# Ledger of designs, part 44: peptides against a protein of PDB entry 8YVU

Target 1, 39 residues: chain A of PDB entry 8YVU
Amino acid sequence: PQLCYILDAILFLYGIVLTLLYCRLKIQVRKAAITSYEK
Target 2, 160 residues: chain B of PDB entry 8YVU
Amino acid sequence: TWLTVLKKEQEFLGVTQILTAMICLCFGTVVCSVLDISHIEGDIFSSFKAGYPFWGAIFFSISGMLSIISERRNATYLVRGSLGANTASSIAGGTGITILIINLKKSLAYIHIHSCQKFFETKCFMASFSTEIVVMMLFLTILGLGSAVSLTICGAGEEL

## One batch from the design tools (peptide; made by RFdiffusion4, then SolubleMPNN)

Design b1_p12_1_s3 (from b1_p12_1, 10 letters changed)
Fold by OpenDDE base, seed 2:
Structure b1_p12_1_s3 (fold): chain B 39 residues (1-39), chain C 160 residues (1-160), chain D 39 residues (1-39), chain A 12 residues (1-12)
Amino acid sequence: as target 1 above (39 residues)
Amino acid sequence: as target 2 above (160 residues)
Amino acid sequence: as target 1 above (39 residues)
Amino acid sequence: LSLRILLLELIS
C-alpha cells in the first residue's frame, strides 16, 4: 500500500510536468503561427 | 511523415528502453536481495522465478544499445541488427506481459483466498508487496514494448 | 488500497495520452518552423 | 552527456 502511494506520487508529478511542457509547447506553436502570419 | 518522426525519436526511444531495462533489472535485483524467493511458498513470485526481470532487462538493454549505435553509425548491417534485436525485444516484452498477468492473477487469488484482513501477517504482506512490484514491472514492460515496437517500425521503414 | 491501484491505472493512462499529444504538438511546431524558414 | 543533450533538446 505504501509503494502504491509512492507510485501515485511519481505518476502525478510526471503528469504535472508533462502538462506544463505541453502548455509551453502549445504557446510556442501559437507564437510560430503568428510569426508565419506576419510574414 | 510518421517515419521521419520515428527516426528523430529513435535515440530517445533507445535511451528510454535502456532506462526501463535498467529499472527492471534494479527491481529484480532488489527483490532477489531482500526476499529469498526460493523459500517463499506458492507461486506469488512466479515471474521472478522465471527470471523475467533479468532476461527481459537484458533484451531491452541490448535492443536499446543497438538502436543507438545503429542511429549513430548509419551502417546498413547495424540497422538490420537493431531491427532484429528490437523484434526480439518486442517478443520478449509480450511474453513478459503474459507472465506478469498470470503472476498478478495468482497473487490476487492468493490474497483473496487467505482473506488478508490483517496486513501485518507475513504472508499477506509478501503477497501484497509482490503484487505491487508485479504491477510496476507490468507498466515498465508495456513502456519498453512500446519503445521496442516503435524502433522496429522505424527500422523497417529505413529498409524499405 | 484498491482505490490506489485504480488511481495508478488512470494516472498511467493519462501520462501515455499526454505523451502522445506532446509528440503531436512537437511535430506541429517543427512543421511551422520549416514553413516559416521556406518563406 | 548525450542524455543531458537530449533532455536539453527536448526542453528547448
Scores: peptide ipSAE 0.478, ipTM 0.790, DockQ to the pose 0.032
Fold by OpenDDE base, seed 5:
Structure b1_p12_1_s3 (fold): chain B 39 residues (1-39), chain C 160 residues (1-160), chain D 39 residues (1-39), chain A 12 residues (1-12)
Amino acid sequence: as target 1 above (39 residues)
Amino acid sequence: as target 2 above (160 residues)
Amino acid sequence: as target 1 above (39 residues)
Amino acid sequence: LSLRILLLELIS
């Protein structure tokens, strides 16, 4: 059971990191789209 | 477009394979160091007895390394070699998954038969620990297989 | 313990989905960057 | 070093 919780923690952390990266990437896409629209 | 995406992610997939391999090796080493599998009755550690953490990790590591090298050098002969290695790694991963599933079934059956309500019993603890390790290895193997298959598809697309 | 394994499966699936979405988004960013460069 | 470079490329 403890190992399962450790795995959960790792997967949870991975999910958080991916979510943050996704958000940053999404912001970049939006910025790129805005810049393209202004040109 | 999908092939182009896979090509761009080839290095990432290679790194993922290497990482998966390293984790599998670590788990294998820990299990072998902490537990004397030879003295454990039953087939709870069948995947370890088969040496899967070792050879599987080697295959994934080789596949990942070849994929990275192939992508960096962009040479036709390396691409073909990487394709072969990735294919072999995919087969190894599939075999590993099969072994792990069998081990998982045996472990679950053992837990069910002994009605492991008392976690503090040595046998039940070992079975639970084995099950947890097998599940972790199964997840890692699935990740490795996914990366290997993706690299294989990418390599096959480049050959066409 | 069963809940832990279920959570592991959910987190694993979530990780895969996020990875795919991240890859798609990264491609979109690259395409947007290329389009912006060509303009 | 290769891993670090790859990670940097993935993050950039």
Scores: peptide ipSAE 0.486, ipTM 0.797, DockQ to the pose 0.032
Fold by OpenDDE base, seed 3:
Structure b1_p12_1_s3 (fold): chain B 39 residues (1-39), chain C 160 residues (1-160), chain D 39 residues (1-39), chain A 12 residues (1-12)
Amino acid sequence: as target 1 above (39 residues)
Amino acid sequence: as target 2 above (160 residues)
Amino acid sequence: as target 1 above (39 residues)
Amino acid sequence: LSLRILLLELIS
């Protein structure tokens, strides 16, 4: 039971980090697409 | 720029905010329907007695709706209104988090005082259930606050 | 305790979905970088 | 429809 709450905290943190990384990566993909279009 | 990204995702953030608000409202309604909070120890369900799931959900819903409308219509008057609503919802979210933290502390203290080893005791069960609901509401409130703050920053960036 | 497990399941599912999306996006970035290098 | 486009854009 207590392990469940710890796991929730870890998963929540992981979710936040992944969301941030996903946003950054999405921006990079968009930038790459724009640069490819300009060439 | 960071502001441009937030502007592009403004509608998504607004939808997320509305969804979070609806979930909070649903939880509040279910808890009120299943449990008579007035007859339960007040310290355990202090956040519910304060009506946070209801007014918080309303504020977040209004803020999200205004943000979506502002983005779609792209009118100057709507931008200011959305910014104001988002700011208000952000303040409300912060207050809600504070209330939930206080409630969580009281619930945990209650569990520790009664040494709830026997889960089948009604009081211990209610305290545990309250703690679980409060934690869930806290997570949802954090998500809602994050969306509201993001929308506020986006709106402020448009005015500057 | 049951609610904790439900939340854990939701967060776990969210984490898996985000990981898959991140991997797909990373592959797209790599492909875009390769195409940019070939030009 | 905008939500569908957003979801498709998110997945793509």
Scores: peptide ipSAE 0.469, ipTM 0.781, DockQ to the pose 0.029
Fold by OpenDDE base, seed 4:
Structure b1_p12_1_s3 (fold): chain B 39 residues (1-39), chain C 160 residues (1-160), chain D 39 residues (1-39), chain A 12 residues (1-12)
Amino acid sequence: as target 1 above (39 residues)
Amino acid sequence: as target 2 above (160 residues)
Amino acid sequence: as target 1 above (39 residues)
Amino acid sequence: LSLRILLLELIS
């Protein structure tokens, strides 16, 4: 059970990091789309 | 194209594969150092008895290293070598997954047969511990296989 | 302990899905960047 | 260094 909780913590942290990266990438896509529309 | 994306991520996949291999080796060594698997009754540690954490990690490490070297040097002979290594690592990963699944089934069956409701019993503790490690190794093996397959597809695309 | 294993599976699946979505989004950003250069 | 560049490319 202790190992299970450790794994959960690692996976949870990984999920948070991926979510942050996804959000940043999504913002970049939006910025790129706006720039393309202004041209 | 998907091939272009895989090519751009080849180094990342290679590094991930090496890292996965190292983690598998670490787990294998820790388990071997803490637990004398040879004296454990039953097939709870069948994956460890098969030596998967060791040979699987070696294959993944070699595949990852070759992939990184191939990408960095951009030589045709290295691409072929990397493709071969990635194919071998993919096969090893698939075999490892199979072994781990079998081990997991045996461990779960053992827990069920012995009615391991009490965690502090030695046999039940070992079975539970084995199950946890096997699950972790299974996840890592799936990640490693995914990277190896991706690298194999990338290498095959470069040969075409 | 059973709940912990289920949580591990869910978190692992979530991680895979996020990774795939991140890859797709990254491809979209690259396509958008290429299109902006051609204009 | 290559890994750092890769990480930067992944993050940026």
Scores: peptide ipSAE 0.480, ipTM 0.793, DockQ to the pose 0.029

Design b1_p12_1_s4 (from b1_p12_1, 10 letters changed)
Fold by OpenDDE base, seed 5:
Structure b1_p12_1_s4 (fold): chain B 39 residues (1-39), chain C 160 residues (1-160), chain D 39 residues (1-39), chain A 12 residues (1-12)
Amino acid sequence: as target 1 above (39 residues)
Amino acid sequence: as target 2 above (160 residues)
Amino acid sequence: as target 1 above (39 residues)
Amino acid sequence: DELLLLLLQLIS
């Protein structure tokens, strides 16, 4: 059971990191789209 | 478009394979060092007895390394070699998943038969520990297989 | 313990989905960057 | 070290 909780923690952390990266990437896409529209 | 996506992510998939391999090796080493599997009654550690964490990790590592090298050098012979390695890794991963599923079933059956309500019993503790390790290994193997298959598809697409 | 394993499965699936979405988004960013460069 | 660099490049 403790190992399961450790795995949960790792997967949770991985999910958070990916979510943050995804958000950053999404912001970059939006910025790129805005810049492309203004040109 | 999908092939192009896979090609662009080839390095990522290779790194994932290597990482998966390393984690598998770590788990295998820890289990072998802490537990004397030969003296454990039952088939709770069947996947470890089969040596899957070791040979599977080797296959995934080789596949990942070849994939990275192939992508960096962009040579036809390396692409073909990577394709072969990824195919072998995919087969190894599939076999590993099968072994792990069998081990998981045996472990769960053991827990069910002995009605392991008392976690402090050595046998029940070992069965639970084995189940947890097998589940972790199963997830890692699925990740490795996914990466290997993706690389195989990418390589096959380049050959066509 | 059963809930832990279920959580592991959910988090694992979430990680896979996020990885795929991240890859797609990364490709979109690259395409947008290329398009912006060509303009 | 190269693997770590590759990981960092993938994340960046």
Scores: peptide ipSAE 0.499, ipTM 0.808, DockQ to the pose 0.037
Fold by OpenDDE base, seed 4:
Structure b1_p12_1_s4 (fold): chain B 39 residues (1-39), chain C 160 residues (1-160), chain D 39 residues (1-39), chain A 12 residues (1-12)
Amino acid sequence: as target 1 above (39 residues)
Amino acid sequence: as target 2 above (160 residues)
Amino acid sequence: as target 1 above (39 residues)
Amino acid sequence: DELLLLLLQLIS
């Protein structure tokens, strides 16, 4: 059971990091789309 | 620039591979130190008996290091070397996943056959402990494989 | 303990899905960048 | 200014 909770913590942290990276990438896509529209 | 972003992503993936490898080595070392796997009855620790935590960690570590070095030095020969290492790491990761799945199935089967309702029984405790470690290693291996595959794709794209 | 294992499975699945989405989004960004360069 | 824009592009 202790190992399970440790794994949960690691997976949760990984999920947060991936979510942040995904959000950043999504913002980049939006910026690229806006730039392409203005050209 | 997009190239800078890609480089940062490659470094991050390389670091992730190294970290995963180190964690796998740590788990392998701890298990070998605490438990004498050679004297454990059954195939509960088949992945450990196969030495996956060690050789898999070595492959991932080499792949990660080569990826980081390739990115930092921007040399063509390093890029090719990194691609080769990442490919090897991807194969190793796939093999590791297979071994871990087999181990997990054996451990679960053992628990089912012996009706391990009592956690404090020695055999059931070992099987449960093995299952927990194997699951953790499986997650780490999947993460490592994902990073290795990503680096392989990035490296292949740079060669084209 | 059973709830912990269920949580592990959910978090793991979430991590896989996010990784796939991130990869797809990254490919889209690359395609958009190439298209903008050709224009 | 270009470095800042690059950093913003890197962060965003």
Scores: peptide ipSAE 0.344, ipTM 0.806, DockQ to the pose 0.017; fails the geometry check
Fold by OpenDDE base, seed 1:
Structure b1_p12_1_s4 (fold): chain B 39 residues (1-39), chain C 160 residues (1-160), chain D 39 residues (1-39), chain A 12 residues (1-12)
Amino acid sequence: as target 1 above (39 residues)
Amino acid sequence: as target 2 above (160 residues)
Amino acid sequence: as target 1 above (39 residues)
Amino acid sequence: DELLLLLLQLIS
C-alpha cells in the first residue's frame, strides 16, 4: 500500500509535467502556423 | 508571453476545473451514499462532514463555466465576473486543501496509534479507506486549485 | 489499497494518452518545420 | 455533450 501511494504521487507529477509540455508544444505549433501564414 | 499562453488555454483550464469539480462531487456523493459519515467515530471524515466535496464542486463548476463563457463571448463584464469567480474558487481550493491535509493527518494518526495490523478490523479499514479517498480528493483539489489560480492570473492580466 | 490501484490505473492511462498526443504534436511541429524549410 | 465536444476539440 505504501508503494501504491508513492506511485500515485509519481504518476500525478508526471501527468502535470506532461500537461505543461503539451501546452508548450501546442503553443509552438500555433506560432509555427502563424509564421507560415505571415509568409 | 506567459499571460498570452494562459489566455489561449483558458477554455481548457475551465473544462479541467469543471471536470475536477464533477469528479469531486461524484466521490462525495458515493461516499455519502455508502457510508453514514455522521455516525462514524472520530474526525476521519472531517472534510466530508464539512461538506467540502459539495460546496467545493459548486465553486469550481461556477468558476469553470464562467471562464468558458468569458472566453467564448469575450465581453468585459464576463471577464470581471470570471476573475471574481476564479478568485473565490482559488480561495475555496486552498481551504479545501487545508481541510484535506488536516483530515489526512488525523487518519494517519489514527492508523499509527491503533497499530492497525489487522486490515479487516472495521475501524482500521475505515481509517485506511478514508485516507485513500482523502488522498484522491487532495489530488483533485490541487488540480482544481491550479486551474483556478491559472484562470485568475489570466483574468488579472486582462484587467491590467 | 484498491482505490489506490484504481487511481494508479487512471493516472497511468492518462499518462499514456498524453504521451501519444505529445508525440503527435511533436511530429506535427517537425512537419511544419520541414515545410517551412522547403518554402 | 458540449463539454465532451470541447474536450475532444482541445485534444485534437
Scores: peptide ipSAE 0.503, ipTM 0.808, DockQ to the pose 0.037
Fold by OpenDDE base, seed 3:
Structure b1_p12_1_s4 (fold): chain B 39 residues (1-39), chain C 160 residues (1-160), chain D 39 residues (1-39), chain A 12 residues (1-12)
Amino acid sequence: as target 1 above (39 residues)
Amino acid sequence: as target 2 above (160 residues)
Amino acid sequence: as target 1 above (39 residues)
Amino acid sequence: DELLLLLLQLIS
């Protein structure tokens, strides 16, 4: 039961970090696509 | 720039805010329908007694909708309105977090004082249930506040 | 306690989906970088 | 429907 709450905290933090990384990566993909189009 | 990124994700942030608001409203409605909070002993549901799931959800929903509309129409008056609404929602979210933290502390204190080893006792069950719901609401509120603040920063950047 | 497990399940699913999406995006970025290098 | 499309666009 207490482990469940700890797991929730870890998963929540992981979700936030992954969301940020995903956003950054998505921006990189878009930039790469734009640069490829300009070439 | 960071502002450019926020502008591109403004609609997503607005949708997230609306979704969070709807979930909060649903939780509030369900809890109020199943439990008579007014007759529950103690302050374990203080956040619900204060009506936070309702007014908070309304504020977040309005701010999210305004943000989406502002982004789509790109009108100056809508931008200002969205900025104001998001600012209000950010303040509301901060207040909500404070209320939820206080509620959580009271619920935890209740559990510790009564040494709730027997989960089948009605009071202990209610306190545990309250704690779980408050934690969920706290996470949702943090998410909503994050979206509202992001939208506020985006709107402020457009005005500067 | 049951609500905690439900939340864990949702967060876990979210984490898996984000991980898969992140991997896909990472592969796309790598492919874009390779194509840019070949040009 | 528009909300669903936005969500799909976000995921894609």
Scores: peptide ipSAE 0.488, ipTM 0.796, DockQ to the pose 0.035

Design b1_p12_2_s1 (from b1_p12_2, 9 letters changed)
Fold by OpenDDE base, seed 2:
Structure b1_p12_2_s1 (fold): chain B 39 residues (1-39), chain C 160 residues (1-160), chain D 39 residues (1-39), chain A 12 residues (1-12)
Amino acid sequence: as target 1 above (39 residues)
Amino acid sequence: as target 2 above (160 residues)
Amino acid sequence: as target 1 above (39 residues)
Amino acid sequence: DLLLLSLLLSLL
């Protein structure tokens, strides 16, 4: 049971970090698309 | 396009495969050192009795190493060797998943039959611990299989 | 206790899906960067 | 790639 909760905490943290990275990458794609459209 | 992506990530997939293999080996070694599996009644540790953590780790390690070497050395013989190793690792991973699922079913059945409300009973604790370890190994095996299959597809695409 | 294992499975699946999406997005960013450089 | 590797390493 304790190991399960530890694993949940690690997986949860990983999910948060990945979500933040995905959001950052998505913003970068949008910025690149806007810069290409203004040229 | 997908093949080009897999080719660029080949080293990463190889490293992931080696890491997965090492973790599986570590878990196997720890369980074998702490627990005398031979004296545990039932098939709760059937995956360990089958030696999966050991031979699976070996196959995945070899596959990952060959993939990394094949990427670094543009030699046709290494590419074929990596493809063969990755294919073997994919088969090993599939077999491992099957064994782990069977073990998981037996462990869960044991917990259900004995109504393990008293966590402090040694048998119930061992069954719960086994279930947790088997689930972790199952996840690692799925990751390893995914990497091996990806590397196999990449290698097959290079030969075409 | 059983809920913990279910949560682990869901979080694990979520992690895999996010990893795949992140890889796809990263490839799109790279393609956009290459197309912008050839112009 | 290194960040993704670090994330995968953190999961393991």
Scores: peptide ipSAE 0.550, ipTM 0.815, DockQ to the pose 0.079
Fold by OpenDDE base, seed 3:
Structure b1_p12_2_s1 (fold): chain B 39 residues (1-39), chain C 160 residues (1-160), chain D 39 residues (1-39), chain A 12 residues (1-12)
Amino acid sequence: as target 1 above (39 residues)
Amino acid sequence: as target 2 above (160 residues)
Amino acid sequence: as target 1 above (39 residues)
Amino acid sequence: DLLLLSLLLSLL
């Protein structure tokens, strides 16, 4: 049972980090698209 | 192309495969050191009795190493060797998954039959522990198989 | 304890999906960068 | 790629 909770914590942290990275990357794509439209 | 992406990440996949293999080996050694599996009654640790953590880890490690070496040296003979090793590792991974699923079913059946509400019984504790370890090994094996298959597809794409 | 394993499965699936989406987004960023360089 | 590797290493 303790191992399960540890795995949950790791996977949860991974999910949060990936979500943050995805959001940052999405913002970069949007900025690139705006810059291409202004050209 | 999808193949171009896989080729660029081939080294990464190889490293992932080696790491997965090392973790599997670590789990195998820990379980073997803590538990005398030979004296445990039942098939709760059937995957460990079959030596899967050991031979599986070896196959994945060899496959990953060959993949990395093949990518770095860019030699045709190494590419073929890596393809063969990755194919063998993919087969081994599939077999391992099958063994682990069978073990998981046996462990779950044991827990159900003995109505393991009382965790204080040593047998129930061992069955639960086995289930947890087998699930972890199953996840690791799936990751290893995914990397091996990806590397196999990359290698096959380079030969075409 | 059973709920913990279910959570692990959900988090694992979420991690895989996010990884795939991140890879796709990364490819899009690279394509956008190449297109901006060719102009 | 290094960030993804770091992330994988953090998962492991």
Scores: peptide ipSAE 0.535, ipTM 0.804, DockQ to the pose 0.073
Fold by OpenDDE base, seed 5:
Structure b1_p12_2_s1 (fold): chain B 39 residues (1-39), chain C 160 residues (1-160), chain D 39 residues (1-39), chain A 12 residues (1-12)
Amino acid sequence: as target 1 above (39 residues)
Amino acid sequence: as target 2 above (160 residues)
Amino acid sequence: as target 1 above (39 residues)
Amino acid sequence: DLLLLSLLLSLL
């Protein structure tokens, strides 16, 4: 039971980090698209 | 397009395989060191008795290493070797998943039969611990299989 | 305990999906960067 | 790739 909760915490943290990275990457794609449209 | 993506991520997938293999090996060694599996009643550690953490780790490690070497050297013979290793690792991963699922079912059945409401009973604790370890190993095996299959598809695409 | 394992499965699946999406997005960023460099 | 690798290593 305790190991399951530890795994949940790790996976949850991993999910948060990936979500943040995804958001940053998505912002970069949007910025690149805007810059490409202005040229 | 997807094949090109997989080719670019081949090194990453190889590293993932090695990592998965190392984690599986660590779990295997810890369980074998802490528990005398031979004296545990029932088949709650059937995956460990089958030696899966060890041979599975070897297959994934070899597959990952060959994939990395193949990508770095860009030699046709290494590509074929990597394809073969990844195929073998995919088969090993599939077999491992099967073993782990069987172990999980046995562990869950054991918990159900003994009505393990009292966690402090040694047998119930061992069955619960086994279930937790098996679930972790199952996730790792699925990850390893996914990487091996991806590398296999990538290698097959290079041969065509 | 059962809920914990279900949560693990969901979080694991989420992690896989996010990883795939991140890879796709990273490729898009790289393609956009290459296209911007060729202009 | 390095960040993802670092995340994977952090899972160890």
Scores: peptide ipSAE 0.555, ipTM 0.816, DockQ to the pose 0.079
Fold by OpenDDE base, seed 4:
Structure b1_p12_2_s1 (fold): chain B 39 residues (1-39), chain C 160 residues (1-160), chain D 39 residues (1-39), chain A 12 residues (1-12)
Amino acid sequence: as target 1 above (39 residues)
Amino acid sequence: as target 2 above (160 residues)
Amino acid sequence: as target 1 above (39 residues)
Amino acid sequence: DLLLLSLLLSLL
């Protein structure tokens, strides 16, 4: 049971980090799309 | 444009906040329906006795709804309203985290004091169950607070 | 303990889906970068 | 965004 809570914390942190990275990557994709349209 | 990105992020954050609020409300209602918290000895369910799942869910729901409406209408008055609601939700989330931490400490202390070696003892089971539910609610509250703070920052940036 | 395992399953599924989405988005960024370079 | 929303909805 203690291992389960530790796993929950790790998975939760992983989810937050991935969400932030996904948002950053999505912003980059949009910037790249805008730059390609101005060409 | 940065505004269109922020708009899509704002809607997503608003939906996340409403979702978190609904989950918290569902947990609150399920716990209240299954367990008579008033008859449980001690402060194991102090967060539920304080009604946090309900009022917290209301604050997060209002904040999320206002954020979505603000994004859709793109009106300055709605942006200010969303900012205010998100700020209030951030304060509510912070208060909720504090209540949940206090509840968690009390639940853990209860387990320690009663030397809960037998998992099948009703009091020990309830304390363990409370601890699990409080941890889940703490995670949800942190997610809700994160969304509310993010929306507050986005809204503040639009007013500048 | 059962609730912890349910939470682990949900968080694990969330992590997998986010990882897949991140990979797809990363591939899209790479494709957009290649298309901009040919331009 | 829709996939992330669907994922969040699936977590509910």
Scores: peptide ipSAE 0.555, ipTM 0.814, DockQ to the pose 0.079; fails the geometry check

